Peptides against a protein of PDB entry 1IK9. Designs and how they scored, part 188

Target 1, 211 residues: chain A of PDB entry 1IK9
Amino acid sequence: MERKISRIHLVSEPSITHFLQVSWEKTLESGFVITLTDGHSAWTGTVSESEISQEADDMAMEKGKYVGELRKALLSGAGPADVYTFNFSKESCYFFFEKNLKDVSFRLGSFNLEKVENPAEVIRELICYCLDTIAENQAKNEHLQKENERLLRDWNDVQGRFEKCVSAKEALETDLYKRFILVLNEKKTKIRSLHNKLLNAAQEREKDIKQ
Target 2, 207 residues: chain A of PDB entry 1IK9 as posed
Amino acid sequence: MERKISRIHLVSEPSITHFLQVSWEKTLESGFVITLTDGHSAWTGTVSESEISQEADDMAMEKGKYVGELRKALLSADVYTFNFSKESAYFFFEKNLKDVSFRLGSFNLEKVENPAEVIRELIAYALDTIAENQAKNEHLQKENERLLRDWNDVQGRFEKAVSAKEALETDLYKRFILVLNEKKTKIRSLHNKLLNAAQEREKDIKQ
Target 3, 195 residues: chain B of PDB entry 1IK9 as posed
Amino acid sequence: MERKISRIHLVSEPSITHFLQVSWEKTLESGFVITLTDGHSAWTGTVSESEISQEADDMAMEKGKYVGELRKALLSVYTFNFSKESAYFFFEKNLKDVSFRLGSFNLEKVENPAEVIRELIAYALDTIAENQAKNEHLQKENERLLRDWNDVQGRFEKAVSAKEALETDLYKRFILVLNEKKTKIRSLHNKLLNA

## One batch from the design tools (peptide; made by RFdiffusion4, then SolubleMPNN)

Design b2_p23_1_s1 (from b2_p23_1, 15 letters changed)
Fold by OpenDDE base, seed 2:
Structure b2_p23_1_s1 (fold): chain B 211 residues (1-211), chain C 211 residues (1-211), chain A 23 residues (1-23)
Amino acid sequence: as target 1 above (211 residues)
Amino acid sequence: as target 1 above (211 residues)
Amino acid sequence: DWFKELEEEEKKEEEEFQKKEEA
């Protein structure tokens, strides 16, 4: 079961933060359990896939789009943009919510809720879920942090090896060229020496012919 | 203000999870506010630095060690090891806790709490803090995940450059060696040719002298 | 070090050339 808890403000009680819990299996489209609480009382309702489908049909909206709007309304909480207005009557247990656009406000859905007899149990369970989620997220953060530190060390190691390889390549090229120039110069000197010996030998022959 | 919420089990109500909130400024040693709730009622108490010091003295324990034990008891919740036993009387509002070791059980501290008149407000604020902590931890997780993905890309990039550098170094050495051998062989051939010309010239001179 | 080997081979060849100039 997946769950999301969000804080909402009811039009009827704008000074009192309420908490909207939605619980579902795999997809919100298959139905969900909604719980509303003010930290003292709690109200619950179950919404079936058939009710979601009927509400989408009544709105003349494609089901996937409608479920997408439900997800934004019920799982995000009121983000900083008051795009969604939540209403609840404690007397009728009627919960309804609207999407407010610039030029259009429309009802996105409504649910009949039931007052929970033991709200303290629901509230304790909700707090337990929050604490479990905090612990899980903290463990994930600690894991990701350790992995980041590992990856950074590994990057620094390879970077240092790469820099050494670049320097070693340049040094190798320079050293090889120096050594080869020395050997080539020795050979060039020998060639020049042998040429001079040949010229001298030719000059001596020309002297011997001239007697 | 730093805060920690933990779940505890009271000896008096072992079937009902209670929540222990501790709030402090910078260090727990400077004093703290303790809140106990069962999701319906709440009880609060303020513990001063002087009370902590007095309790450490009464225990004949070094203050830093005592605060270290308080931190383990009050901020960790009952970890899986029932090292800490929590007791609360709703009638007297007396909260006390014990450290249980193999051979020794001792009282670690006690507080007089006061019943909160509006527990719903305290519970709502506690849930708000949990939701804020979840949101902060989630944002940190998303950031760390993106950083991990970046670091992995950067590692793969430098690793690929390093491997190319290694291969290029080996290829350079081989190519330079081949080129230099060719040039040296040309010079050796020229030296040999010049030597043969000198030998022929000497042989011709020796013939001319015998003639 | 292949360079050292080449330098040693070149030195040997040069010594052989000197020996052929000296007879």
Scores: peptide ipSAE 0.023, ipTM 0.823, DockQ to the pose 0.300; fails the geometry check
Fold by OpenDDE base, seed 1:
Structure b2_p23_1_s1 (fold): chain B 211 residues (1-211), chain C 211 residues (1-211), chain A 23 residues (1-23)
Amino acid sequence: as target 1 above (211 residues)
Amino acid sequence: as target 1 above (211 residues)
Amino acid sequence: DWFKELEEEEKKEEEEFQKKEEA
């Protein structure tokens, strides 16, 4: 079961932060449990897949698009844009929310909630879930941090080996050419010397022929 | 101001998870505010630096060591080891906790709390803090994840360049040697040819002299 | 060291050549 807790402001009680918990199995489309609390009272309702389908049909909206809007309203919290307005009557236990755009305002959904007899249990469980989520996220953060530090070391090690390889390649090329030039020059000198000896021998023969 | 919320079990109410919030400025040594809640009621107390010093002195414990024990008890939560036992009287508002080791059990500290008149505000603020902490940790985790993915790409890129550099070094050495041998063999052939010409010239001179 | 081997082979060929010049 997946869960999301969001802060919302009710039109009826704008000064009191309310918390909206939504819990679901796999997809929000299959239905969900909604819990509203003000830190003193709690209200819970179950929304079925059939109710979600009916609300989508009543809105003449494609079901996947409607569920996408539900997800934004109920799971994203009231983002910094008052795009979603939440209403709740403690008397009727009727919860509804509206999407307010510049050119269009419409009711996105409505749910009948039931007052929880023991709100303290719901609140304690909600706080427990938050603390568990914090602990899990901290453990993930610490793991990712250690992995980042490892990857950075590994990168520095390979980078240093790469730089050494580049330098060693350039040094090798330079050394090989220097050694090659030395040996080649020695052979060129020997060729020149042998040519001079051959020329001298030819000149001496020409002198011996000329008596 | 720093803050930590922990789950605790009270000896008087072992079936009801309580939440212990501790808030402090920089160090727990400078004093802290403690808040206890069961999700319905809340109790708050202020612990001064002088009270911490007095408790350390009464225990004949070095202050830094005592503060270290306070940090383990009050900030770490009840770890899986029931090393810390928490007691609270709702009647007297007296909170005390014990450290239970195999060979030594002792009272670690005690605080007088006051019942909060509006526990819902405290609970809402506590939930808000948990939700903010979750959001901050999620953002940090997403950042670290993106950095890990970046570092992994950068590592793979450098590794691939390094492997290419190694292969290119070996190929360069092999190519330079092949080219060198070709040129050197050409020069050796020329030297051998010139020597043979010189030997033939000497043999012809010796024939001409014998002739 | 391939260069050392080549230098030694060259030196050996030169020594063999000098030995053929010296009969």
Scores: peptide ipSAE 0.023, ipTM 0.823, DockQ to the pose 0.342; fails the geometry check
Fold by OpenDDE base, seed 3:
Structure b2_p23_1_s1 (fold): chain B 211 residues (1-211), chain C 211 residues (1-211), chain A 23 residues (1-23)
Amino acid sequence: as target 1 above (211 residues)
Amino acid sequence: as target 1 above (211 residues)
Amino acid sequence: DWFKELEEEEKKEEEEFQKKEEA
């Protein structure tokens, strides 16, 4: 079961923050339970998949689009854009909400709710769920923080090894070339010396043939 | 202002989850506001720094140790170990709690609470704080998740560069040595050839002189 | 290491070569 609690303002009671709880199994399309509370009283209703389908058909709206609008209205609360308006009559227990477009508002849906006999139990359970969610999110945050710190250490370690490898490669190349040049120059000098000795020997022979 | 909400069980009402809210400025030692609720009624009291000091003195406990026990009792709720027992009289509005040791329980503190006239407002504010905390923790989780994904990419990138650097260093060393050996062997061969020519020239001169 | 071995081998070859020029 999935659950979302949001803050809403009712047109009839704009000074009193209400809480809208929506609970569903896999998809909001399969139906949901809606609970409204003001922190003193609570009202609950069940909305079936058939009711959702009927409301979509009555609105001449594609079901997936309609469910998408339900999700925005019921699971996000009043977003900063006043895009959704909520109405509730405590006398009739009738809940309805509208989508506000630029020049037109239209009713998105309506639910008959029933007043809960023991609202304190519903409120306590709602607070328990909030506290459990806080604890779970805190544990996840602590885990992610520790993982972040580990990854940062691991990154610094490999970065330092990489920089050392680059420097060691440059040093190796420089050292090998220097040593090679020294040895080659010695060999070149020896070759030049031997060549000069050969030229001198040839010149001496040519002198000896000329008596 | 810091705030903590915890679940507690009262000895008088063990079937009804109560919520204990504690609010303080910088340190719990400087005083705190305590709020108890059952989701229908709420009770509030203010505990001063002087009261905390007096309770520590009356218990013959060092103030820092006493505040440490207050923090465990009031900010963690009943931990899994039943280490703290909570009592509240709705008739007297007297709240007290005990620490359970192996063979002895002792009263850790007591507070006179006042029944809140509008408990629904306190409950709504408590739920609002829970919802705000959930939203803040979710935003932090999303941030940490994105940062972890970034750090993991950055680690993979530098690791791949490091491995390429290692391989390139080994390849460089091997290639340079092979090239150097080839060039040196050519020079050695040239030296040997020139030397043999010198020896032959000397032998020919010795023959011409004998001639 | 390798260059030292090469330098030592070359020095030995040069010493052997000088000994063959001197007889």
Scores: peptide ipSAE 0.023, ipTM 0.822, DockQ to the pose 0.368; fails the geometry check
Fold by OpenDDE base, seed 4:
Structure b2_p23_1_s1 (fold): chain B 211 residues (1-211), chain C 211 residues (1-211), chain A 23 residues (1-23)
Amino acid sequence: as target 1 above (211 residues)
Amino acid sequence: as target 1 above (211 residues)
Amino acid sequence: DWFKELEEEEKKEEEEFQKKEEA
């Protein structure tokens, strides 16, 4: 089961932060349980897949698009202020919400809720869920931080090896060329020396033929 | 101001999860505000630095060690079960807690609380703090995840460059040696050829002298 | 190692050439 708790402001009680919990299985489209609380009272309702389909049809909206709007309205948390207006009557237990666009507002959905007899249990469970989520997220943060530190060390290690490899390649090239030039120059000098000896021997032989 | 909320079980109400909020400035040693709630009622008390010092003295415990025990008792959240026992009388508003060791239990501290007149405000504020903490931790998780993905890419990039550098160094060494051997062999062949010509010229001259 | 081997081979060849210049 998936769950999201959001802060909302009711039009009837703008000074009192309310909490809207939505719980569902896999997809919001298959239906959900909605719970509203003010920290003293709680109200719960179940919205079926058939009701979601009916609301989409009544709005002449495609079901996937309608569920997308439900997700934004009911699961956004502190989204951009004032996009959605929430209304609830404690007398009728009627909950409805509107989408406020620049030039048009429309009712997005309406649900009958029931007052919870023991709101303290619902509130305690809600706080427990928040504390569990904090603990899970903190453990994930600590894990990701340790992994980040590991990856940074691993990066520094391979970067240092890479820089050493580059320097070693350049040094190797320079050394090999220097050694090659030395040996080549020695051989060139020997070739020149032998060639001069051969020329001198030829000149001496030509002198000996001339007596 | 720092804050921690923990789940606790009261000896008087073991089936009802209570929430213990502790709020303090910088260090728990300088005093704290404690709030207890069951999701319906709330109780608050202030513990001064002087009271903490007096409790440490009465226990014959060093203040830093005592504050360390207070931190474990009051801030641990879901620590190891059963190390601390919490007691609260709704009638006297007296809160006390014990440390349970294998062979000894002792009272760690005791505080007078006052019943909050509007518990719904305290509960709403507590839920707001939990939701804020969830949002902050989620944003930190998303940041750390993106940074880990970046570091992993950067590591793969430098590793691939390093492997190419190693291969290029080996290829360079092999190529330079092959080229050097070819040129050296050509020069050696030329030296041998010139030396043979010089020896032949010397032998012909020795024949001409005998002639 | 490889260059050292080449330098040693070349030194031997040079010594052989000097010995053939000296008879």
Scores: peptide ipSAE 0.022, ipTM 0.822, DockQ to the pose 0.361; fails the geometry check

Design b2_p23_1_s2 (from b2_p23_1, 14 letters changed)
Fold by OpenDDE base, seed 1:
Structure b2_p23_1_s2 (fold): chain B 211 residues (1-211), chain C 211 residues (1-211), chain A 23 residues (1-23)
Amino acid sequence: as target 1 above (211 residues)
Amino acid sequence: as target 1 above (211 residues)
Amino acid sequence: SIFEELKKEEEEEEKEFQKKINA
């Protein structure tokens, strides 16, 4: 089961932060359980897949688009842009919400809720879920931090090896050329010496012919 | 202000998860505010630096060691090892906790709490803090994940450049040796040719002298 | 013979060359 808790402000009680819990299996489209609390009272309702389909049809909206709007309204919290307005009557237990566009507001959904007999249990379980989520996210953060520190060390090690390899390649090229020039110069000196010996031998032969 | 919320079980109500909030400035040693809730009622007390010092003295414990035990008891939650036992009387508003060692249990601390007049506000604020902490930790997780992915890409890029540099170094050495051998063999051939010319010239001169 | 001396010089130069390459 997936779960999201969001803060909402009710039009009737704008000074009191309410918490909207939505719980669902795999997809919100298959239905969900909604729980509303003010930290003292709690109200719960179940929304079926058929109700979601009916609300989409009543709105003349494609189901996937409608479910997309439900996710934004119910799971994102009322973002700072007040795009969604929430209404709840404690007397009727009727919850509804509207999407506010620039020139048009429309009802996006409505639910009949039931007052929870033991709201303290719902509130405790909600706090437990928040604490569990914090602990899981902290463990993930610690893991990712250690992994980032490892990856940074590994990157610095490879970077240092790469720089050493570049320098070693340049040094190797320079050393090989120096060694080659030495040997080549020795061979050039030998060739020059042999040419001089040939010139001397030819000059001596030309002297021996000239008696 | 720093804040930690933990789950505890009271000896008097072991079936009901209670939440212990501790709020402090910079260090727990300078004093703290403790809040206990069961999701319906709330109780709060303030513990001063002088009370912490007095409790440490009464226990004949060094203050830093005592504060270390307070941190374990009040901030870690009762870990699964039941090392700390929590007691609270709703009638007296007296909270105390014990450390359970193998052969010895002792009172670690005690607080007079006051019942909160509006527990719903404390509970709502506690849930808000949990939701804010979840959002902050999620943002940190997303940041660390993106950084992890970046570092892994950067590591793979440098690793691939390093491997190419190693291969290029080996190829350079092999190519330079091949080129040097070609030029040296040309010079050796020239030396051999000049030696043969010198030998022929010497043999001709020896013939001319015998002639 | 002058040829054997030249061949010996060439073999010594080759050994020195190999030492200079392998050092």
Scores: peptide ipSAE 0.019, ipTM 0.810, DockQ to the pose 0.051
Fold by OpenDDE base, seed 4:
Structure b2_p23_1_s2 (fold): chain B 211 residues (1-211), chain C 211 residues (1-211), chain A 23 residues (1-23)
Amino acid sequence: as target 1 above (211 residues)
Amino acid sequence: as target 1 above (211 residues)
Amino acid sequence: SIFEELKKEEEEEEKEFQKKINA
């Protein structure tokens, strides 16, 4: 089961933060349980896949698009743009929410809730879920931080090896060329010396022929 | 201000999870505010640095060590080892906690609390803090995850450059040696040819002298 | 090294050449 808790403001009680918990199996489309609380009272309702399909049909909206709007409304709360307005009657236990666009507002959905007999248990469980989520996220953060530190060390190690390889390549090229030039110059000097010896031998032979 | 919320079990009510909030400025040693809630009622108390010092003195414990025990008890809750036991009288509003060791249990501290008039507000604020902490930790997790992915890419890029540098160094050495051998062999062949010409010239001169 | 081997071969060839000239 997946769960999301969001803070919302009710039109009827704008001064107090309410909390909207939504619980579902795999997808919100398959239905969900909503729980509303003000920190003293709690209300719950179950929304079936059939009800979601009916609301989508009544709106003449494609089901996947409608579920996408439900997900934004119910799981994000009224995000930073106040795009969603929440209404709840404590008398009728009727919960409904609207999407506010620039030129039009429309009801996105409505649910009949029931007052929870033991709201303290629901509130305690909600706080427990928050604390569990904090602990899980902290453990994940600590893991990711240690992994970042490892990856940075590994990067520095390879970078240092790469720089040494570049320097070693340049040094190798320079050394090989220097050695080659030395040996080549020795060979050139020897060739020149042998040519001079051949010239001298030819000149002496020409002298010996000329008596 | 720093804050920690922990789940605890009271000896008087072992069937219901209570929540212990501790709030402090910089260090727990400077004093703290505790809030206890069962999800319906809330109780709060302020503990001063003077009270912490007095409790440390009464225990004949060094203040830093005592604060270290307070930190473990109050900020971790009864950790996985049930080392700390919490007691609260709803009648007297007297809160006390004990450290359980293998052969001895002792009172670590005690506080007089006051019942909060509007527990719903305290509970809502506590839930808000949990949700804020979740959001902050999620944002940190997303950042760390993106940074891990970046560091992994950067590592792969440098590793690939390093492997190319190694291969290029080996190829350079091989190519330079091949080129050097070719040129040197040409020079050796020329030297051998010139030596043979000198030998022939010397042999002809020796024939001319014997003639 | 290849360079040292090449140098040794050249010194041997020069010694053989000098022996043939002086012989």
Scores: peptide ipSAE 0.021, ipTM 0.813, DockQ to the pose 0.506; fails the geometry check
Fold by OpenDDE base, seed 2:
Structure b2_p23_1_s2 (fold): chain B 211 residues (1-211), chain C 211 residues (1-211), chain A 23 residues (1-23)
Amino acid sequence: as target 1 above (211 residues)
Amino acid sequence: as target 1 above (211 residues)
Amino acid sequence: SIFEELKKEEEEEEKEFQKKINA
């Protein structure tokens, strides 16, 4: 089961933060359980896949698009731009919400809720879920931090080895060329010496022929 | 202000999860505010640095060690090993907790709490803090995950460049030696040819003299 | 090293050549 808790403000009680919990299986499209609380009272309702489909049809909206709007409204909370307006009557237990666009506002959905007899249990469970989520996220953060530190060390090690390899390649090339030039120059000197000996021998022979 | 919320079980109400919020400035040693709730009622107390010092003295415990025990008791929650036992009387508003060791249990601390008139506000604020903490931890997780993915890519890039550099160094050495040997062999062949010409010239001269 | 081996080979070839010139 997936769950999301959001902070919302009701039009009727704008000074009192309410919490909207939505719980669903795999996809919001298959239906969900909604719970509203003010930290003293709680209200719960179940929305079926059939009700979601009917609401999409009544709105003349494609179901996937409608579910996409429900996800934004119910799971994101009212973002700082009041794009979604939430209404609840404690008397009728009727919950509805509107999408506010630049030129038009329209009702996006409505639900009948039931007042929970023991709201303290619902509130305790909600706080437990929050604390468990914090603990899980903290464990993930600590793991990711350690892994990040490991990867940074490993990167620095390989980078340092790479730089040493580059420098060693350049040094090797330079050293090999220096050694090669030395040996080649020795051979060139020997060739020149032998050519001079041949020239001298030829000149001596030419002198011996000329008596 | 630092804050920690823990789940605890009271000896008097072991079936009802309670939440213990501790709030402090910089260090727990300077004093703290404690809030207890069951999701319906809330109780608050303030513990001063003087009270912490007095309690450490009464226990004949070094203050830093005592504060270290307070931190474990009040901020860690009762871990799965029930090392800390929590007691609260709703009538007297007296809260106390014990440390359970293998051979001895002892009272670690006690506080007088006051019942909050509007517990719903305290509960709403506590839930808000949990949701804000979740959002902050989620943002950190998403950041660390992206950084981890970046570091992994950077590591793979440098590793691949390093391997190419190693291979290129070995290939360079081999190629330079091959080229060197070719040029050297040409010079050796030329030296041998010049030596043979000198030998022939000397032999011809020796024939001409005998002649 | 290949350089040291090549230098030794060259010194040997020179000694052999000097022996052939002087006989």
Scores: peptide ipSAE 0.025, ipTM 0.816, DockQ to the pose 0.523; fails the geometry check
Fold by OpenDDE base, seed 3:
Structure b2_p23_1_s2 (fold): chain B 211 residues (1-211), chain C 211 residues (1-211), chain A 23 residues (1-23)
Amino acid sequence: as target 1 above (211 residues)
Amino acid sequence: as target 1 above (211 residues)
Amino acid sequence: SIFEELKKEEEEEEKEFQKKINA
């Protein structure tokens, strides 16, 4: 089961933060459980897939689009632009919410909730879920931090090896060329010396023939 | 101000999870505020630095060690081994906790709490703090995840450059040696050819003299 | 080093050549 808790403000009690818990299986489309609390009282309702489909049909809205609007309204809480307005009557236990656009507000959904007999148990469970979520997120943060530190070490090690490889390549090329030039120059000098000896021998032979 | 919320179990009500909120400035040693709640009622007390010092002195415990025990008891909740036992009287508003060792249990601390007039406000604020902490931890997780992905890309890029550098170094060395050997062999062949021409010229001159 | 070996071989070839010129 998936769960999300959001802060909302009721039009009737805008000074008192309320908490909207939504619980669902795999997809919000399959139905969900809503719990509303003010930290003293709690109200719960179950919404079926058939009710979601009926609300979408009554609105003449495609079901996937309607579920997308439900997800934004119920799981995000009041967005930063008050795009969603929440209403609840403690007397009738009727919960409804509206989407506010520039020129039109329309009812997005409505549910009958039931007052919970033991709200303290619901509130304790809600706090427990928050504490569990904090602990899980902290463990994920610690894991990601350790992985970041590992990856940074591994990067530094490879970078240092790469720089050494570049320097070693340049040094190798320079050394090999220097050594080759030296040996090649020695060979060129030897060839020139042997050519001069041949030229002298030919000139001496030409002198010996001319007597 | 720093804050920690923990789950605890009271000896008097072991079936009902209680929440222990501790709030402090910089260090727990400077004093703290305790809030206890069962999700319906709340109780709050303020503990001064002088009270912490007095409790440490009464226990004949070094203050830093005592604060270390307070931190474990009050910020960790009931550890996995029930090393800390919590007691609270709703009638007297007296809160005390014990450290349990194999052969000895001893009172670690005790505080008088006051019943909060509006527990719903305290509970709402506590839930708000949990939701804020969840959101902050999620943002940290997303940041760390993006950094991990960046570091992994950077590592792969350097690794690929390093491998190319190694291969290029080996190829350079091999190519230079092959080219050098070819040129040197040509020079050796030329030197040998010139030596043979000198030897022939010397032998012909020796024949001409005998002739 | 291949370069040192090649230099040594050439010094030996030159010594042999000088021996053949000088008989």
Scores: peptide ipSAE 0.019, ipTM 0.812, DockQ to the pose 0.451; fails the geometry check

